# Peptides against a protein of PDB entry 2AZE: the designs that were tried, part 128

Target 1, 148 residues: chain A of PDB entry 2AZE
Amino acid sequence: AQECQNLEVERQRRLERIKQKQSQLQELILQQIAFKNLVQRNRHAEQQASRPPPPNSVIHLPFIIVNTSKKTVIDCSISNDKFEYLFNFDNTFEIHDDIEVLKRMGMACGLESGSCSAEDLKMARSLVPKALEPYVTEMAQGTVGGVF
Target 2, 101 residues: chain B of PDB entry 2AZE
Amino acid sequence: GRLEGLTQDLRQLQESEQQLDHLMNICTTQLRLLSEDTDSQRLAYVTCQDLRSIADPAEQMVMVIKAPPETQLQAVDSSENFQISLKSKQGPIDVFLCPEE

## One batch from the design tools (peptide; made by RFdiffusion4, then SolubleMPNN)

Design b1_p20_7_s1 (from b1_p20_7, 11 letters changed)
Fold by OpenDDE base, seed 3:
Structure b1_p20_7_s1 (fold): chain B 148 residues (1-148), chain C 101 residues (1-101), chain A 20 residues (1-20)
Amino acid sequence: as target 1 above (148 residues)
Amino acid sequence: as target 2 above (101 residues)
Amino acid sequence: KPSFIIHSIPKNWQFSYSVE
């Protein structure tokens, strides 16, 4: 009885760990898709324009963004070597990392929210190695959660 | 019996976790390949148009921050204090403002 | 303690490396 109880505890422990790894894998897949899709988009755009974008017109990854109302007053204190910044706002703000930006741009093909069209899913699958395609399909269907 | 059943379940879970680890390794490998590919990194950028699609440009100001790895970020968003603090030890921090449309 | 330069962030600056 005690041995069975110990194994049940271990079972639950492993199930939770698997759940966490599933979440991590999904995020990694989304990042891969988003990055590759972004690169592909920009490559195509530059080919069409027959030149790279104008200097200082683009921001390369990685980055974070801060957004706030245009009415928000922002004061910035900067160290002389620019190693330290302090921003003071008189109202609320939002912070987003570059991955979140790419997702909102649609670079993850709506896979992050299960809002994939057939074309979106096709694109998503094309941007991952073959071994990951079944998992991408499961993500799109919202059926992730099973044990392999 | 119950013991044998639980033992079998644990073996199956171990196999499942190994499969997950394998898939995760594939993903991390792909991401590393992207990071090591000079052309891909050159093309890994967003435009002002992209940034405007994230927040309503009519209502929101968008600021972009590029900081060296391991930069410390502290944010406070409360009724009494609205503050962001950045501390880098590996180089200067760059700040970019998305122009109005 | 580092010395600081305090500025109001100009909302119309396009891709400035820092507030000057």
Scores: peptide ipSAE 0.026, ipTM 0.871, DockQ to the pose 0.033; fails the geometry check
Fold by OpenDDE base, seed 2:
Order: structure tokens, then C-alpha cells, then sequence
Structure b1_p20_7_s1 (fold): chain B 148 residues (1-148), chain C 101 residues (1-101), chain A 20 residues (1-20)
């Protein structure tokens, strides 16, 4: 009947919303793991070196990366107040956000691609609150949302 | 019947979504805690060596862009046009180059 | 708006793009 049809529409709507939230949650978890892991790495490195890195040798988050061939000609236009930039390239370029950089660094323990060793998974679990550990495990197994 | 089944499904989905919301709140809380921790922010950096994992500075020009929140980024990468546009509303944008070595 | 063309990469980690 009409009521059943309405409920079926609502069901589908909720399923889609849940799917979207699952994706968002996974990304949030990856960010949390990556950030905490980065901080721990750097803390350890500074302790081992007994000093912080030179100021001009590091870039703090947040940032984005743009890369292109060294042969690429870049025409850059900048507003007087530096609020606006326009880059024109004569060839292709790539853009990466800081999270992607952290992932490629392995800061997310390979969880983003399901490439977690047992040690990686252990590290990932240790970097999240207890309530998130089961979800991290599911992410590593690729079974997130299987019950829906 | 079918109606009862659907209503039950909706209740179950509601509970599932509530669980997701709870987990997301936990995550966002943790991220906020990180952002509020001065020591963590001090340690939230990457090095040249890290950036080499993205693109080799020997072969690629690597630019680092630091822009304020809510900065608009538009990129076109096609056969006809290769362009990046940045527009900040909250402050100046800084651009750095990663050295080869 | 000031503009410039980059043909080479400076060997500066914190080389900021500045146009006067």
C-alpha cells in the first residue's frame, strides 16, 4: 500500500545516509590516526635528536601540495594582499592535501587501503579511543557496513 | 506483514545511525582535542623527506601552499587548460618550494 | 596584479613566492 511505499522510500533514504556517514567516519578515523601517529613520530625524533628541527626545515599542517615537472612553466599571478593566487601551467600538475601526504607517509598505518600488517593494525588501534577499536578492525578487514 | 517488517527495519536503521553518530562524535572530539593541544600542534609537521614520498624533488617541482581556512581552490587540468586558482577570505596565502636536496 | 613566470626551482625550503 501507499504507507509501505512511503516507508520503503524512507528506508532507502536512511540507508544512503548511513552509507555516507560510514564514509565520513572512516575518513575521520584515518585523520585521527594519521595526526596522532605523526605527532608521536616527531616527538620521538626530536627526543632522539635532543632538539627540534630547524625552523626552515619543516612545514606545519595544514597545507596542500602541488607538484609538476621541473620543465613545466608556471605563470603565477598574486594579488597585492596575497589573498588571491592564479597559477597557469603549460602542462599537467597534481594536487595533494595534507591528509593524503600523511597517508602516503604511512601515518594511517595502511588502514586506508586495507594494507595493514598485524603490527600496523595494533598501532592503529592504539591511537583511537576504545569505542572506535572495533570499527578500526572492520576497516582493516574491509567489512565495514556488512551488517546493513 | 510487510508494514511491520518495514517499521522494524526503520527502527533498526535508526539505532545503527545513532551508533554511527556517537562514534563520529567521539572522533570529532578527539580531533578537537588535538587541535587544542599546543604541543601536538607544534609537532604536527612534515619534512622535506616526507614530501619526497609524494613527488621526487629531483624530478618534480613541489610547491607547498598554506592557506587560511575557507580558502577557495579551483583547479583545471585538461588538454586545453592547466590552472589553479586560490582565493582566501581570512588572510594571506603563503607558497613555499621544496628543495631538491 | 603582479605576476611572474617560474622557469626553475630555487633551492630553498621556505622560498616564499613574492612579487614586488
Amino acid sequence: as target 1 above (148 residues)
Amino acid sequence: as target 2 above (101 residues)
Amino acid sequence: KPSFIIHSIPKNWQFSYSVE
Scores: peptide ipSAE 0.026, ipTM 0.869, DockQ to the pose 0.036
Fold by OpenDDE base, seed 1:
Structure b1_p20_7_s1 (fold): chain B 148 residues (1-148), chain C 101 residues (1-101), chain A 20 residues (1-20)
Amino acid sequence: as target 1 above (148 residues)
Amino acid sequence: as target 2 above (101 residues)
Amino acid sequence: KPSFIIHSIPKNWQFSYSVE
């Protein structure tokens, strides 16, 4: 009885750990796809233009985005050592990391929301190693974790 | 009976976790390779047009922040206080504004 | 201690609030 109880506790622990790893893996896959897709897009664009974009026209990763109403008043204070910034807003704001930006750009092919067309899925699969393709398919179908 | 069943379940879970670990290793390796590839990093950028997918400059101010690693970000968004604090330890913080078209 | 008040968005990319 005690042995079975111990194993049941262990089973639950492992299930939770697997669940966490599944979430982490999915995020890693999305990051990989988004990044590779971005690089591919830009490479193609530069090839067509036969030149890189002007240096001050692009923002390289990593970065974060802060947006607020254009009517929002922002007061920015900089410390004497120039390493600290303080932004005060008179209204609400939003913060987005670069990964979220890439997702909203469609760089993750809609895989993040399970909204992949056949073309999106094809693109997503092409941007990962072969070993990851089955998992990408599972993500698109919403069948990840169905084994448990 | 029950013991054998649980033992079998644990074996199956172990196999599943091993598969996940393997896939995660592949992913982390790929991401590392991308981070170490200078050409990929050169091409890892977004434009102002891209940022419009987040917020339209016609309606929203879009500010981009590039900070050194280990920079601390503190944000407060409440009815009484709307504030962002940045503290860098490794260098200056760059702030960019996305223009309207 | 420098302080900036933002009322509008520049028409081009700017290092408007960067230290260096």
Scores: peptide ipSAE 0.024, ipTM 0.869, DockQ to the pose 0.035
Fold by OpenDDE base, seed 4:
Structure b1_p20_7_s1 (fold): chain B 148 residues (1-148), chain C 101 residues (1-101), chain A 20 residues (1-20)
Amino acid sequence: as target 1 above (148 residues)
Amino acid sequence: as target 2 above (101 residues)
Amino acid sequence: KPSFIIHSIPKNWQFSYSVE
């Protein structure tokens, strides 16, 4: 009985570890799709325009976004070497990383929601190695979560 | 018996985890290749128009922060204090505003 | 052409920003 109990504990531990890795893999897949899709979009756009965009018209990854109401008063202090910044707001603000920006742009093809159109799914599959395609399909169908 | 069943389950879970690890390795490899590709990095950018999907510049002030890796960000968002602190260890921090403001 | 604006803030100086 004690041996079985020990194995049950181990089983649960392994299941939890697998669950964590599944979550990590899904995020990595979304990042890969988002980045590749962004690059592809911009490459196509530059080809159509026959030139790159002006240097100061774009922001290269990585970056962080901070937004707040235009009515919000912001006080900013900067260290002499620009290594430290301090922002004080008189109202609430939001912070977003570049990955979140890409997702909201649709660069992850809506896969992050667990559902996407047939066209989006096709795009998502085309942006990952063949070995990852089944997992992308499962994500789109919301069937991820089982044990292989 | 119960012991035999549990032993079998653990073996199956081990195989499942190995498959998962393999997929993760493939994925991380792809991301690394992307990060090492000069052309991809050149094309990894967003525009002000893209940022409108996050916050409308007509109503929101949108500030972009570019900082070296390992930069510390601390934020306080409460009724008593609204503050963001940035501390870089590897170089200067750059801040930009969306021109639609 | 639209372009991002770099904050050129004097060193050791505190500034206030508002679009009001």
Scores: peptide ipSAE 0.030, ipTM 0.876, DockQ to the pose 0.032

Design b1_p20_7_s2 (from b1_p20_7, 11 letters changed)
Fold by OpenDDE base, seed 3:
Structure b1_p20_7_s2 (fold): chain B 148 residues (1-148), chain C 101 residues (1-101), chain A 20 residues (1-20)
Amino acid sequence: as target 1 above (148 residues)
Amino acid sequence: as target 2 above (101 residues)
Amino acid sequence: KPSFTIHSIPPHLKFSTKKE
């Protein structure tokens, strides 16, 4: 009885760990797709223009975006070495990391929200190794979550 | 029996986790390759025009934070406190508004 | 409260830092 109880605890632990890893894998896949798609887009754009964009017109990864109303008052405190920043706002704000920005740009082909067209899915599959293609398909279909 | 069933379940879960780990390793490897490719990193950028799709510059101010890896960001967004704290361990943090604003 | 960790991908370009 005690042995069975111990194994049941372990079973639950493993199930939870698998669930967490599934979420992590999905995020990693989205990141990979987004990054590769971004690179392809920019490469193509630069080829079309026959020149790189102006230096002050681009933001290289990694970055974080903070947006708030233009009316929001922001108080900023910076350490002498610029290692620490403190921002105080008088109103709400939003924070977006670079991955979220890429997703909203469509760089993840809508895979993150299940809004993947046939063309988007084709693109997504083309941007991952063959071993990951089945998982991409499952993500697009919303069938991820079971034990395989 | 019950014990046998549980043992079998654990074995199956172990196999599933191993497959999952394998896929994660593949994905992590691909990301590392991207990070090590100079040309890819040169092309890993967004424009201020791209950022307009995230927050309408007509209504929103967009602030960009460039920080070294492993920089910590803590945020409080409540009815009484609106705060962002940044702490870097590897170098200075750069903050700027999108130049096209 | 939300927390973020900056990616390990190194940045290539630095921009002028505002003081405020």
Scores: peptide ipSAE 0.026, ipTM 0.867, DockQ to the pose 0.064
Fold by OpenDDE base, seed 2:
Structure b1_p20_7_s2 (fold): chain B 148 residues (1-148), chain C 101 residues (1-101), chain A 20 residues (1-20)
Amino acid sequence: as target 1 above (148 residues)
Amino acid sequence: as target 2 above (101 residues)
Amino acid sequence: KPSFTIHSIPPHLKFSTKKE
């Protein structure tokens, strides 16, 4: 009775931990696909142009984006060593990390929302090791969450 | 019985978690390989054109913040206060503006 | 108020944060 109760608690704990790891794995897969796809895109673009882009026209990862209305007044305080920043806005703003930017660019092939075309899914699978392909398929189908 | 069933469930969950750990290790390894490859590092960038596709600089001011890993970001977005605080532990923070065309 | 840590890239990765 008590032993069974203890095991039931442990079972639930492990289920929750697995759920968390599944979420983490999905994000890692999306990152891998997005990064590799970005690199591939840029390599192809530079080859087609026969030159790299101008240095001041690109932003290397990692980064975050902050956007707000052009009418928004922003006050920025910066520490002497540039380790600390304080931004004050007079209106609302949005924050996006680099992965979100890549997702919105389509670099994750729509896998993040389960909106992959056949070609998108093929691309996504091609950008991961074979051991991850079944999981990519599950993500595309929206069937992630089962115990395997 | 009940005990046997629970014991079996725990064994299966252990195997499932081990498989997840293995897959995660594969992912992190691939990401490390990407980060350690100089050519990949050079090509890991977005353009102003990319950023314009996310937020139009004609209507929105777009700031790009480059900060080291583990940089702390605190944001307040309410009618009473609109603020972003950044604190880096590993190096300086750089801020850029995405220009209009 | 919301608090975030920038870790879209795993901390053990070595991408440059310097301006090009």
Scores: peptide ipSAE 0.026, ipTM 0.864, DockQ to the pose 0.064
Fold by OpenDDE base, seed 5:
Structure b1_p20_7_s2 (fold): chain B 148 residues (1-148), chain C 101 residues (1-101), chain A 20 residues (1-20)
Amino acid sequence: as target 1 above (148 residues)
Amino acid sequence: as target 2 above (101 residues)
Amino acid sequence: KPSFTIHSIPPHLKFSTKKE
């Protein structure tokens, strides 16, 4: 009886671990797709323009963006060595990491919401190794969650 | 019996986790390769136009933060306090605004 | 200005966000 109980606890532990790993994998897949898609987009754009963009016109990953109303008053304190920043706002703000930006740009092909068009899904599949394609399909269909 | 059933379940879960681990390894490997590829790094950028699609500079101030690895960012967004704190240990932090702000 | 490259995905920043 005690043995069975111990195994049941272990079963639940493993199920939870698998669930967590599934979530992590999904995020990693989205990151991969978004990044590769971004690179492809920019490569194509530069080829069409026959030159790279001016250095000051682009922001390379990694980055974080903070946005707030233009009416928001911001007080910024910076250490002399620029190792420390402190921003005080008089109103709410938003923070987005580079991955979030890429997702909103459509670089993840809408896979993050499971609402891919046929073309988007095709693109998403093309940007991952073959072994990951089934998982991409499952993500698009919203069927991820079962045990392998 | 019950014990046998549980044991079988655990075996199946082990197989599932192994498959999952394999997929994760493939994915992480791909990401590492991308991170190490100089051409990919060169092309891994967004434009001001891209940022405008996220937050319109006509209405929003858009600040970009570029910081060394392991920089700590603490954000408080409450009715009483709206604050962002950045602390780096590996070098200076660069903060700049979108040009058409 | 410094040059930045991608060393890992996700970003290198550590976040601690508090929202009341």
Scores: peptide ipSAE 0.022, ipTM 0.869, DockQ to the pose 0.228
Fold by OpenDDE base, seed 1:
Structure b1_p20_7_s2 (fold): chain B 148 residues (1-148), chain C 101 residues (1-101), chain A 20 residues (1-20)
Amino acid sequence: as target 1 above (148 residues)
Amino acid sequence: as target 2 above (101 residues)
Amino acid sequence: KPSFTIHSIPPHLKFSTKKE
């Protein structure tokens, strides 16, 4: 009886861990797709233009974005060495990391929201190793969550 | 019996977790390869047009922050306080503004 | 072509250097 109880506790623990790993894997896959898609897009664009963009016209990863209303007043205090910044806003702001930006750009092919067209899914699959393709398919179908 | 059932469940869960670990290893390896590829990193950028698609500078101020690894970020967004603090330990922080069209 | 501005001061943004 006690042995069964112990195993049940372990079962629940493993189920929770698997759930967490599933979430982590999904995020990793989205990141991979987004990064590769971005690189592919830019490579194609530069090939078409026959030159890279001007250095100051692009922002390389990693970065974060802060946006707020143009009416928002911002006070910014900067240390002399620029190691420390303090921004004070008089209204709400938003912060986005680079991954979120890429997702909103469609670089993850809508896989993050389950809004993949056939073309989107094809693109997503093409940007991951073969071993990850089945999982990408499951993500697109919304069938992730089961036990392998 | 119950014991046999639980034992079987645990074996199946172990196999599932092993498969997940395997897939995660593949994925992290790919990400590392991308990070180590100079050409890929050169091409890992967004443009002002991209940022406008996220937050239009006509309506929103869009500020880009480039900070060294391990930079601490603290943000407060409440009805009374709206604040972002950044503290870098490895170098200066760069701030860029996406120009309005 | 669009370009990013480094450490610019927009009209609604006030910058100050911390005094030592």
Scores: peptide ipSAE 0.029, ipTM 0.874, DockQ to the pose 0.033; fails the geometry check

Design b1_p20_7_s3 (from b1_p20_7, 13 letters changed)
Fold by OpenDDE base, seed 5:
Structure b1_p20_7_s3 (fold): chain B 148 residues (1-148), chain C 101 residues (1-101), chain A 20 residues (1-20)
Amino acid sequence: as target 1 above (148 residues)
Amino acid sequence: as target 2 above (101 residues)
Amino acid sequence: KPSFIIHGKPKFLKFSTKKE
């Protein structure tokens, strides 16, 4: 009886751990797709333009963005060495990391929300190793972890 | 019996977890390779046009922050305080603004 | 001209954005 109880606790612990790992894996897949898709897009664009973009016209990863209404007043304080920044806003703001930006750009092919067209899904699959393709398909279908 | 059933469940879960670990290793390896590839990193950029698709500078002020690794970011967004604090230890922080502003 | 405007000079600086 005690052994069964211990195993039940362990079962629940493992289920939770698996759930967490599934979430982590999905995020890793999305990052991989987003990065590779971005690189591919830019490579193609540069090839068509026959030159790289001007150095000050692009922002390389990693970065974050902060956006707020144009009406928002922002006070910024910067240390002498630029090691410290303090921004004070008079209204709400948004912060987005580069991965979120890429997702919103469609670099993850809508896989993050399960809103993939057939073409999007094809692209997503093409940007991951073969071993990950089934999982990409499951993500698109919303069937990840169905056996758990 | 119950014990046998639980034992079997645990074995199945272990197998599933091992599969997940394997897939995660593949993913992390791919990401590492991308990080180490100079050409990929050169091409890992967004444009002002891309940022407009996220937050149009015609309506929103858009700042881009590039900070060294391990930079601490603290944000407060409440009715009484709207603040972002950045503190780096490894170098200067760069802040950019879209040209529409 | 750069496509992005650089803020933050290498000195202690405090500034406010214009309200639009």
Scores: peptide ipSAE 0.027, ipTM 0.873, DockQ to the pose 0.034
Fold by OpenDDE base, seed 3:
Structure b1_p20_7_s3 (fold): chain B 148 residues (1-148), chain C 101 residues (1-101), chain A 20 residues (1-20)
Amino acid sequence: as target 1 above (148 residues)
Amino acid sequence: as target 2 above (101 residues)
Amino acid sequence: KPSFIIHGKPKFLKFSTKKE
């Protein structure tokens, strides 16, 4: 009886760890898809334009976005070596990392929200190694974890 | 029996976790390959138009922060304090403002 | 084209953005 109880505790611990790894894997897949899709988009765009974008007209990854109302007053203090910044706002702000930006741009094909069309899913599958395709399908269907 | 059943469950969970680890290794490998590919990194960019789709500069002020790896970011967003602090140990931080339109 | 907010200075620099 005690041995069974110990194993049940271990079982629950492993299930929770697996759940965490599933979340991590999903994020990694989304990052891969988003990055590859972004690169593909830009490559195509540059080919169509027959030239790269003008200098200083683009923002290369990685980056962080901060946005706030245009009515917000921002006081900024910068160290002389630019190693330190301090921003003080008089109202609320939002911070987004580059991955979130890419997701909102649709670079993850809507896979992050389960909003994949058939074409989106096809694109997503094409941007991952073969071994990951089944998992991408499960993500799109919301059936991740069925093997557990 | 119950013991045998639980033992079997644990073995199955172990196999499942190993499969996840394998898939994660594949993903991390792909991401490393992308980071090492100079052409991919050259093409890994967004435009001002892209950023407008996320936060419209007509209504929102949009700042872009580029900082070296491991830069510390602290943010406070409360009724009494709205603050972002950045501290880099590896180099200067660049901040850009997206044009309105 | 993104605009650079501020260039490096020999001392700490403080500034405020404008409201719309």
Scores: peptide ipSAE 0.027, ipTM 0.872, DockQ to the pose 0.033
Fold by OpenDDE base, seed 2:
Structure b1_p20_7_s3 (fold): chain B 148 residues (1-148), chain C 101 residues (1-101), chain A 20 residues (1-20)
Amino acid sequence: as target 1 above (148 residues)
Amino acid sequence: as target 2 above (101 residues)
Amino acid sequence: KPSFIIHGKPKFLKFSTKKE
């Protein structure tokens, strides 16, 4: 009986580990799709414009975004070497990382929210290696981990 | 029996985890290749127009922070304290504002 | 329009951004 209980504990441990890895893999896939889609978009845009955008008009990854009301007063303290920043707001703010920004831009094709059209899903599949395509399909259907 | 069933489950879970590990390896490899590709990195950017699409500068101030790897970020957003603290270890932090056009 | 970088003077700089 004790042996069986030990194996049950191990089973549960492995299930939880698998669940965590599934979450990590989904995020990695979304990152890959978003990044490749962004690069593809920009490449196409630059080709059509026959020039790159002005240097000061673009922000390269990685970055984070902080947004707040225009009425919010922000007190900023910067160290002399710019290694330290302190921002004090008089109202609420939001923070978004670059991946979230890309997702909101639609670069992940709506896969992150299960809002993929047929065209979006086709695009998403085209941006990953063949081995990942089935998993992308499962993500779109919300059936990831169904066999576990 | 119970023991046989559990043993079988563990074997199946092991195989499933190995498959996940394989897929993760493929994915991380792809991301690494992208990070090492000069042209991809050159094209890995967003515009102010992109930022406006997710946060309208007419209503929101949009601040962009570029920080080196391993930068520490602490944020407090409560009724009594609204603060962001950044501390880098590998270089200066740059801050940009997305202007309203 | 281009993005504007916020750079301060040498030393610790404290400033406030107000309504644009």
Scores: peptide ipSAE 0.029, ipTM 0.872, DockQ to the pose 0.034
Fold by OpenDDE base, seed 1:
Structure b1_p20_7_s3 (fold): chain B 148 residues (1-148), chain C 101 residues (1-101), chain A 20 residues (1-20)
Amino acid sequence: as target 1 above (148 residues)
Amino acid sequence: as target 2 above (101 residues)
Amino acid sequence: KPSFIIHGKPKFLKFSTKKE
């Protein structure tokens, strides 16, 4: 009886760990797709333009975005060496990392919400190694939640 | 019996976790390769137009922060306090504003 | 085409964003 109880505890622990790893894997896949898609987009754009964009016209990863209403008043204190910043807002703000920005740009092909079209899914699959394609399909179908 | 059933379940879970670990290793390897590829990193950028699609400067102020690794970011967003604090130990922090602001 | 926030030489430079 005690042995069975111990195994049940272990089973639950492993199930929880698997669930966590599933979430981590999904995020990693989305990051890979988003990044590769971004690079592909920009490569194509530069080829069409026959030149890279001006250096100061683009923002390279990694970065963080802060957005707030245009009506928000922002007071900023900056150290002379620029090692320290303090921003005070009089209203709410949002912070987004670069991955979230890429997702909202559609770079993850809508896979992040499981709402990608057939074309989006095709693109997503093309941007991952073959071994990851089945999992991408499961993400698109919303069927990842189970144990495999 | 119950013991045999649980033992079998654990074996199946072990196999599932091993598969997950394998897939994660493949994925992390791909990400590392991308991060080490100079051409990919050169092309890993967004434009102000991209940012406008996320938060239109007509309605939103958009600020971009580029900071060295290990930079500390502390944010408070409450009715009583709206604050962002940045502290770098490895170099200067760069902050940009999207145009049209 | 992002624009840089103005930085100064004092230990701490304080400023506010402009309202448009």
Scores: peptide ipSAE 0.031, ipTM 0.870, DockQ to the pose 0.033; fails the geometry check

